Peptides against a protein of PDB entry 3JWR. Designs and how they scored, part 374

Target 1, 323 residues: chain A of PDB entry 3JWR
Amino acid sequence: TRELQSLAAAVVPSAQTLKITDFSFSDFELSDLETALCTIRMFTDLNLVQNFQMKHEVLCRWILSVKKNYRKNVAYHNWRHAFNTAQCMFAALKAGKIQNKLTDLEILALLIAALSHDLDHRGVNNSYIQRSEHPLAQLYCHSIMEHHHFDQCLMILNSPGNQILSGLSIEEYKTTLKIIKQAILATDLALYIKRRGEFFELIRKNQFNLEDPHQKELFLAMLMTACDLSAITKPWPIQQRIAELVATEFFDQGDRERKELNIEPTDLMNREKKNKIPSMQVGFIDAICLQLYEALTHVSEDCFPLLDGCRKNRQKWQALAEQ
Target 2, 298 residues: chain A of PDB entry 3JWR as posed
Amino acid sequence: TRELQSLAAAVVPSAQTLKITDFSFSDFELSDLETALCTIRMFTDLNLVQNFQMKHEVLCRWILSVKKNYRKNVAYHNWRHAFNTAQCMFAALKAGKIQNKLTDLEILALLIAALSHDLDHRGVNNSYIQRSEHPLAQLYCHSIMEHHHFDQCLMILNSPGNQILSGLSIEEYKTTLKIIKQAILATDLALYIKRRGEFFELIRKNQFNLEDPHQKELFLAMLMTACDLSAITKPWPIQQRIAELVATEFWEQGDQVGFIDFVCTQLYEALTHVSEDCFPLLDGCRKNRQKWQALAEQ

## One batch from the design tools (peptide; made by RFdiffusion4, then SolubleMPNN)

Design b2_p30_3_s4 (from b2_p30_3, 16 letters changed)
Fold by OpenDDE base, seed 5:
Structure b2_p30_3_s4 (fold): chain B 323 residues (1-323), chain A 30 residues (1-30)
Amino acid sequence: as target 1 above (323 residues)
Amino acid sequence: EEKEKEEKLREEEMEIYKELEKLLGTEKLP
């Protein structure tokens, strides 16, 4: 395609020029082409292209395929969300120095997972999918959307001309797919809530050990969630704008719940309750975000900007909730 | 047995989502 030709021929700017190592990164000013260039840079600077013998054209095609499989009519869970999740992963690996704690296969898997974790997202949550008796709810019993996202990821990875993993051995390939699946499934917030207690307790007791395979898997899951939720850590103007996109999508779901399911939406998804957004954001930060970024910062102190950003945004939302 | 395990996981996840939605919908007191 013309888009592929343009991307494959383009000079890829440095990570410094693209600012993709910054936790404060914003994609708002970037074109789709620039987001793809950023993604190439992430793979390159993590040594994934070299170590796994990725062909440049194949990587370009794969990135464009991933981008194409996000819906444009979804306010938040679109390519830009996946891209920002991957950028936060890149920043956590580089600036947060988590790269040194992980294998190349784990890094490869996490980056692919971050970009792929919401593929074909429909702008509705698992609860809606279940309640609407959607065909996906018949295919998957739990983590319905995340299983679908992984299946979409696998489909793309196996598509002709998109096989970025063709340089891997059979065992490396199997390992990578296992980690990708686990990482995508970990973005189910219900699974996060279920598992986070074990992680926090290991940290609290100073028993956390990345050499333990189970604890490694647990850490990768927590890291994925930390990147997925990273909008809450951004500088206030960026975070506020993203919160508006999230609210838009939730209100769209609430409108569909009324129309299609004949139910009254929760306050979170109720357009008439938009005045509660500040207090709900404070609740979200306290219940979900703070402990995660505290624990992540304990594993790597260089991740502190995520925690600091989350704390600052809590203060901003609290101030709005008091008005 | 596998079906029963899967159904249990579904119920657990749905309960977690319900609790989360309630939590987020509740106005935080100053």
Scores: peptide ipSAE 0.264, ipTM 0.786, DockQ to the pose 0.309; fails the geometry check
Fold by OpenDDE base, seed 1:
Structure b2_p30_3_s4 (fold): chain B 323 residues (1-323), chain A 30 residues (1-30)
Amino acid sequence: as target 1 above (323 residues)
Amino acid sequence: EEKEKEEKLREEEMEIYKELEKLLGTEKLP
């Protein structure tokens, strides 16, 4: 395609020029081509292209395929969300120095998972899918959308000309797919809530050990969630704009809940409760975000900008809730 | 046995979502 030719021939700017190592990064001014260039830079600077012998054209095609399999009519869970999740992963790995704690296969899996974790997202959550008796709810018992996202990820990875993992051994390939699946499934907030207590207890007791395979898996899950929720850590103007996109998508779901399911939406999904957004954001930060970024900062102090951003945004949302 | 495990996981997930909704102050209007 013309898009593939343009991407494959383009000079890829440095990570410094693209600012993709910054936790404060914003994609708002970037073209789709520039987001793809940023993605190439992430793979290159993590040594994934070299270590796994990725062909440049295959990587370019894969990135474009992933981007194409996000829906354009979804307000928040689109390519830009996946791209921002991957950028936060890249920043956590580089600036947050998490790279030094992980294997190349784990890094490869996390980056693929971050880009792929919401593939074919429909702008509705698992609760809606379950209550609407969607065909996907018959196929998967739990984490319905995340299983679908992984299936889409696997489909793309196996598609002709998109096989970025072709340089891996059979064992490396199996390991990578296992980690990708676990990482995508970990983006289900229900699984996060179920598992986070174990992680926080390990940190509290000073028993956290990345050499333990189970604790490693747990850490990768927590890191995925931290990147997926990273909008809450962004500078206030960026945070506000992203919160508006999230609210738009949630209100669209609430409108569908009324029309299709004949139910009153929750306050989060209710367009008439827009005035509660600031207080709900404070509640979200306190219940979900703060402890996660505190624990992540305990694993690596260089991740502190995520925690600091989250704290600053809590203060901003609290001030709006008091008006 | 597998169906019972699947049903139990689904119930647990729905319970967690209900707890999340409460934590976020997102009560369904009756």
Scores: peptide ipSAE 0.276, ipTM 0.784, DockQ to the pose 0.540
Fold by OpenDDE base, seed 4:
Structure b2_p30_3_s4 (fold): chain B 323 residues (1-323), chain A 30 residues (1-30)
Amino acid sequence: as target 1 above (323 residues)
Amino acid sequence: EEKEKEEKLREEEMEIYKELEKLLGTEKLP
């Protein structure tokens, strides 16, 4: 396609020029082409292109295929969300120095997973899919959307001309797919809540060890969640704008819940409760985010900007909730 | 047995989501 030709021929700017190592990164001013260029840079600077012998054209095609399989009519869970998740992963790996704690296969899997973790997202959560008796709810029993996202990821990876993993051995390929699946599934907040206690306890007891395969898997899951939720850590103007996108999508779901399911939406998804957004954001930060970024910062102090950003945004949301 | 385990996991996840919704919806009264 003309888009592929343009991307493949483009000079890829440095990570410094693109600011993709910054935890404060914003994609708002970037074109779709620039987001693809940033993605190429992430793969290159993580040595994934070199170590796994990725063909540039194949990588470009894969990126465009992933982007194409996000819906444009979804307010938040679109390509830009996936891209920002991947950028946060990249920043955590580079600036947060987590790269040194992981294998190349783990890094490869995490980056693919971050970009792919919401593929074909429909702007509705698992609860809606289940309650609407959607065909996906018959196919998957739990983590319905995350299983679907993984299946879409796998479909793309196996599509002609998109096989970025073709340079891997059979064993490396299997390992990578396993980690991708685990990482995508880990973005289900229900699974996060279920598993986070173990992680926090290990950190609190100073028993956390990345050489333990189970603890490694647990850490990768927590890291995925930390990147997926990273909008909460962004500078206030960025955070506020993203919160509006999230609210828009949730309100659209709530409107559908009323219309299609004949139920009153929860406050989170109720357009009439827009004034509750600040207090809900404080609640979200306290219940979900703070402990995660504290624990992540304990694993790597260079991740502190995520924690600091989260704390600052809590203060901002609290101030709005008091008005 | 596998279906029962999956159903149980589904119920647990739904309970967690309901709890999350409550946590997010409850005004922490200062």
Scores: peptide ipSAE 0.252, ipTM 0.781, DockQ to the pose 0.306; fails the geometry check
Fold by OpenDDE base, seed 2:
Structure b2_p30_3_s4 (fold): chain B 323 residues (1-323), chain A 30 residues (1-30)
Amino acid sequence: as target 1 above (323 residues)
Amino acid sequence: EEKEKEEKLREEEMEIYKELEKLLGTEKLP
């Protein structure tokens, strides 16, 4: 395609020029082509292109295929969300110094998972998919959308000309796919709530050890969630705009719940309850976000900007909730 | 046995989502 030719021939700017190592990064001013260039830089600077012998054209095609398999009519869970999740992962690995704690296969899997974790997202949650008796609810018993996202990821990775993992051994390939699947499934917030207590207790007791395979898997899951939720850590103008996109998607679901399912939506998804957004954001930060970024900062102190951003946004949302 | 485990996981996840919705003030508190 013309898009592939343009991307493959383009000079890829440095990570410094693109500011993709910054936790404060914003994609709002970037074109789709620039987001693809940023993604190439992430793979290159993590040594993934060299270590796994990726062909440049194949990587370019894969990135464009991933981008194409996000829906444009979904307000939040689109390519830009996946790109921002991957950028936060890159910043956590580089600026947060987590790269030195992980294997190259784990880093490869996490970056692919971050870009792929919401593929073909339909702008509705697992609860809606279940209640609407959608065909996907018959295919998967739990984490319905996350299983679908992984299936889409696998389909793309196996598509002609998109095989970025072709340089891996059979054992490396199997290991990478296992980690990708676990990482995508970990983005189900229900699984996060179920597992986070074990992680926080290990940190509290100073018993956390990344050499333990079970604790490594747990850490990768927590890191994926931290990147997926990273919008809450962004500078206030960015945070506000992303919160509006999230609210738009939730209100669209609530409108569909009312029309298609004849149910009254929850306050989170009720367009008439827009005035409760500030208080709901405070509740979200307190219940979900703060402890996660605190624990992540205990694993790597260089991740503190995520925690600091979350705390600052809590104060801003609290001030709006008091008005 | 695998199907029973998957069904149990589904029920656990749905319970967690209901608790989360309550915690976030998204459900009508009675």
Scores: peptide ipSAE 0.249, ipTM 0.778, DockQ to the pose 0.474

Design b2_p30_4_s1 (from b2_p30_4, 13 letters changed)
Fold by OpenDDE base, seed 3:
Structure b2_p30_4_s1 (fold): chain B 323 residues (1-323), chain A 30 residues (1-30)
Amino acid sequence: as target 1 above (323 residues)
Amino acid sequence: SAALEEGLRFVSSITGMSLEELREYYEKLR
């Protein structure tokens, strides 16, 4: 395609030029082409292209395929969300110094997972899928959409000309897919809630050990969630804009719930209750975000900007809630 | 706090988990 030719021929700017090592990164000013260039840089600077012998054209095609398989009519869970998740992962690995704590396969899997974790997202949560009796709800009992996202990820990875993992051995391929699946499934916030207690307890007791396979898996799950939720850590103007996108998507779901399912939406998904957004954001930060970024910062102090950003945004949301 | 309760409602809405379950998981972290 013309798009592929343009991307493959383009000079990829440095990570410094693209500012993709910054936790404060914003994609708002970037074109779709520039987001793809950033993604190439992430793979390159993490040594994934070299270590796994990726062909440049194949990587370009894969990136474009992933981007294409996000829906444009979804306000938040689109390519830009996936891209920002991957950028946060990259920043956490580089600036946050987590790269040295992980294997190359784990890093590969995490980056692929971050980019792929919401593939073909429909702008509705698992509860809506269940209540609407969607065919996907018959295939999976839990984490319905996350299983679907992984299926889409696998489909793309196996598509002709998109096989960025072709340089891996059979064993490496299997291991990578396992980690990708686990990482994508970990983005189900319900699973995060169920598992985070174990992680925080290990941190609190100073018993956290990445050499333990179970703890490694747990950490990767927490890291995925930290990147998935990283919008909450962004500078305030960015946070506000992203929060509006999230709210828009939730309101769209609420409208569909009312129209299609004949149910009254929850406050979060009720367009008429926009005035509650600031208070809900404070609650979300307290209930979910703060402890996660505190724990992550404990694992690597260089991740502090995520925690600091989260704290600052809590103050901003609190100020709005008091108006 | 009221903010925490709203946060739990937020999470409940996203995850489909009950408020009771969420409160239990939250208390385990304290």
Scores: peptide ipSAE 0.529, ipTM 0.932, DockQ to the pose 0.768
Fold by OpenDDE base, seed 1:
Structure b2_p30_4_s1 (fold): chain B 323 residues (1-323), chain A 30 residues (1-30)
Amino acid sequence: as target 1 above (323 residues)
Amino acid sequence: SAALEEGLRFVSSITGMSLEELREYYEKLR
């Protein structure tokens, strides 16, 4: 395609020029082509292209395929969300120095997972899918959408001309796919709630050890969640704009709940209760976000900007809640 | 706290988990 030709022939700017190492990064001013260029830079600067012998054209095609398999009519869970998740992962790995704690296969898997973790998202949560008796709800009992996202990820990875993992050995390939699956599944917040206690306890007791395979898996899951939720850490103007996108998608679900399921939506998904958004955001930060970024900062102090951003946004939301 | 309860309601809405279940998990973090 012309798009592929344009991307493959384009000069890829440096990470510094693209500012993709910044935790304060915003994609608002970037074209789709520029987001693809940023993605190429992430793979290159993490040495993934070199270490796994990726062909440039294949990588370009894969990126475009991933982008194409996000829906345009979804307000938040679209390509831009996946891209921002991957950018936060990149920043955490580089600026946050987490790359020094992980293997090349883990880094490869995390970046692929970040870009792929919401493939073909429909703008509704697992609860809606389950209640609507969608065919996907018959295939999976838990983490319905996350299993679907992983299936989509595999489909793309195995598609002709998109096989960015062709340079891996059989064992490396299996390991990478295992980590990708675990990472995508970890983006189910229900799993985060169930598992985070173990992680926080290990950190609190100073018993956290990345050489332990179970603890490594746990850390990768927490890191994925931290990147997936990273909008809450952004500078306030960016945070507000992203919060509006999230609210739009939730309200769209609420409207569908009324229309299709004849259910009154919760406050979060009720368009008529916009005035509760600030207090709900404070609650979300306290219940989910703060402890995660505190723990992540304990693992790597260079991740502090995520924690600092989260704290600042809590103050901003609290101020709005008091009006 | 009121803020915590609101947070739990938020999480319940996203995950589909019950408030009772969420409270139990929260208490384990204290």
Scores: peptide ipSAE 0.529, ipTM 0.931, DockQ to the pose 0.698
Fold by OpenDDE base, seed 5:
Structure b2_p30_4_s1 (fold): chain B 323 residues (1-323), chain A 30 residues (1-30)
Amino acid sequence: as target 1 above (323 residues)
Amino acid sequence: SAALEEGLRFVSSITGMSLEELREYYEKLR
């Protein structure tokens, strides 16, 4: 395609030029092409292209395929969200120095997972899918959408001309897919809530050990969540804009709940209660975000900007809630 | 706190988990 030709022929700027190592990164000013270029740079600078012998054209095609399989009519859970998740992962690996703690296969899996974790998202949560009796709800008992996202990821990886993992051995391939699946499933916030206590306790007791396979898996899950929620850590102007996108998507779901399911939406998804957004954001930060970024910063102190950003935004939201 | 309860309601809305279940998980972190 013309798009593929353009991407494949383009000079890929440095990570420094693209600012993709910055925790404060914003994609608002970037074109779709530039987001794809950023993604190529992430793979390159993580040595994934070289170490796993990826063909440049195949990588380009894969990126475009992933991007194409996000819906444009979804306010928040679109390509830009996936891209920002991947960028945060990249920043955490590089600037946060987590790269040195992980294997190349784990890094490969995390980057693919970050980009793929919301593929074909429909702008509604698992509860809506269940209540609407969607066919997907018949296939999976829990984490319905996350299983679907992984299925979409696998489909793309196995599509002709998109096989970025073709340079891997069979064993490496299997390992990578396992980690990708675990990472995507970990983005179900319900699973995070259920598992985070174990992680925080290990950190608190200073018993955290990445050489333990179970603890490694747990860490990768927490890291995925930290990147998925990283909008809460962004500079305030960026945070506000993203919060508006999230609110829009929630309100859209609420409208559909009224129309399609004949139910009154929760406050979060009720556009008539938009004045509660600041207090809800404070609560979300306290209940979910702060401890995660504290724990992550404990694993790697260079991740502090995420924690600092989260704290600053809590203050901003609190100030709005008091008005 | 009021903020925490609001946060739990927020998470309940997103995840479909009950407030009771969420409170239990939260208390385990304290």
Scores: peptide ipSAE 0.536, ipTM 0.932, DockQ to the pose 0.728
Fold by OpenDDE base, seed 2:
Structure b2_p30_4_s1 (fold): chain B 323 residues (1-323), chain A 30 residues (1-30)
Amino acid sequence: as target 1 above (323 residues)
Amino acid sequence: SAALEEGLRFVSSITGMSLEELREYYEKLR
């Protein structure tokens, strides 16, 4: 395609020029081509292209394929969300110095997972899929969409001309896919709620050890969630804009719940309850986000900007909630 | 706190988990 030719021929700017190492990164001003260039840079600077012998054209095609398999008519869970998740992962690995704590296969898996974790997202949550009796709900009992996202990821990875993992041994390939699957499934917030207590306890007791395979898996899951939710850590103007996108998608679901399911939406998904957004955001930060970024910062102090951003945005939302 | 309860409602809406279950998990973190 012309798009592939343009991407493959383009000079890829440095990570510094692209600012993709910054936790404060924003994609708002970037074209789709520029987001693809950023993605190439992430793979290159993490030494994934070299270490796993990726062909440049294949990587370019894969990135474009991933982007194409996100829906354009979904307000939040689109390519830009996946891209921002991957950028946060890259920043956490580089600026947050988590790269030094992980294997190359784990890093490869996390980056692929971050880009792929919401593939073909429909702008509705698992509860809606289940209640609507969608065919996907017949295939999976739990984490319905996350399983679907992984299936889409696998489909793309196995598509002709998109096989970025072709340089891996069979064992490396299997390991990578296992980690990708676990990482994508970890983005189900329900699983985060169930598992985070173990992680926080290990940190609190100073017993956290990445050499333990179970604890490594747990950490990768927490890291994925931290990147997936990283919009909450962004500078306030960016946070506000992303919150509007999230709200739009939730309101769209609420409208569909009324129309298609004849259900009154929850406050979160009710466009008539917009005035509750600030207080809900404060609650979300307190219930989900703060402890996660605190724990992550304990693992790597260089991740502090994520925690600091989250705290600052909590104050901003609280101020709005008091109006 | 009221904010926490709203947060739990938020999480309930996203995850489909009950408020009771969410409160239990939250208490385990204290």
Scores: peptide ipSAE 0.534, ipTM 0.932, DockQ to the pose 0.738

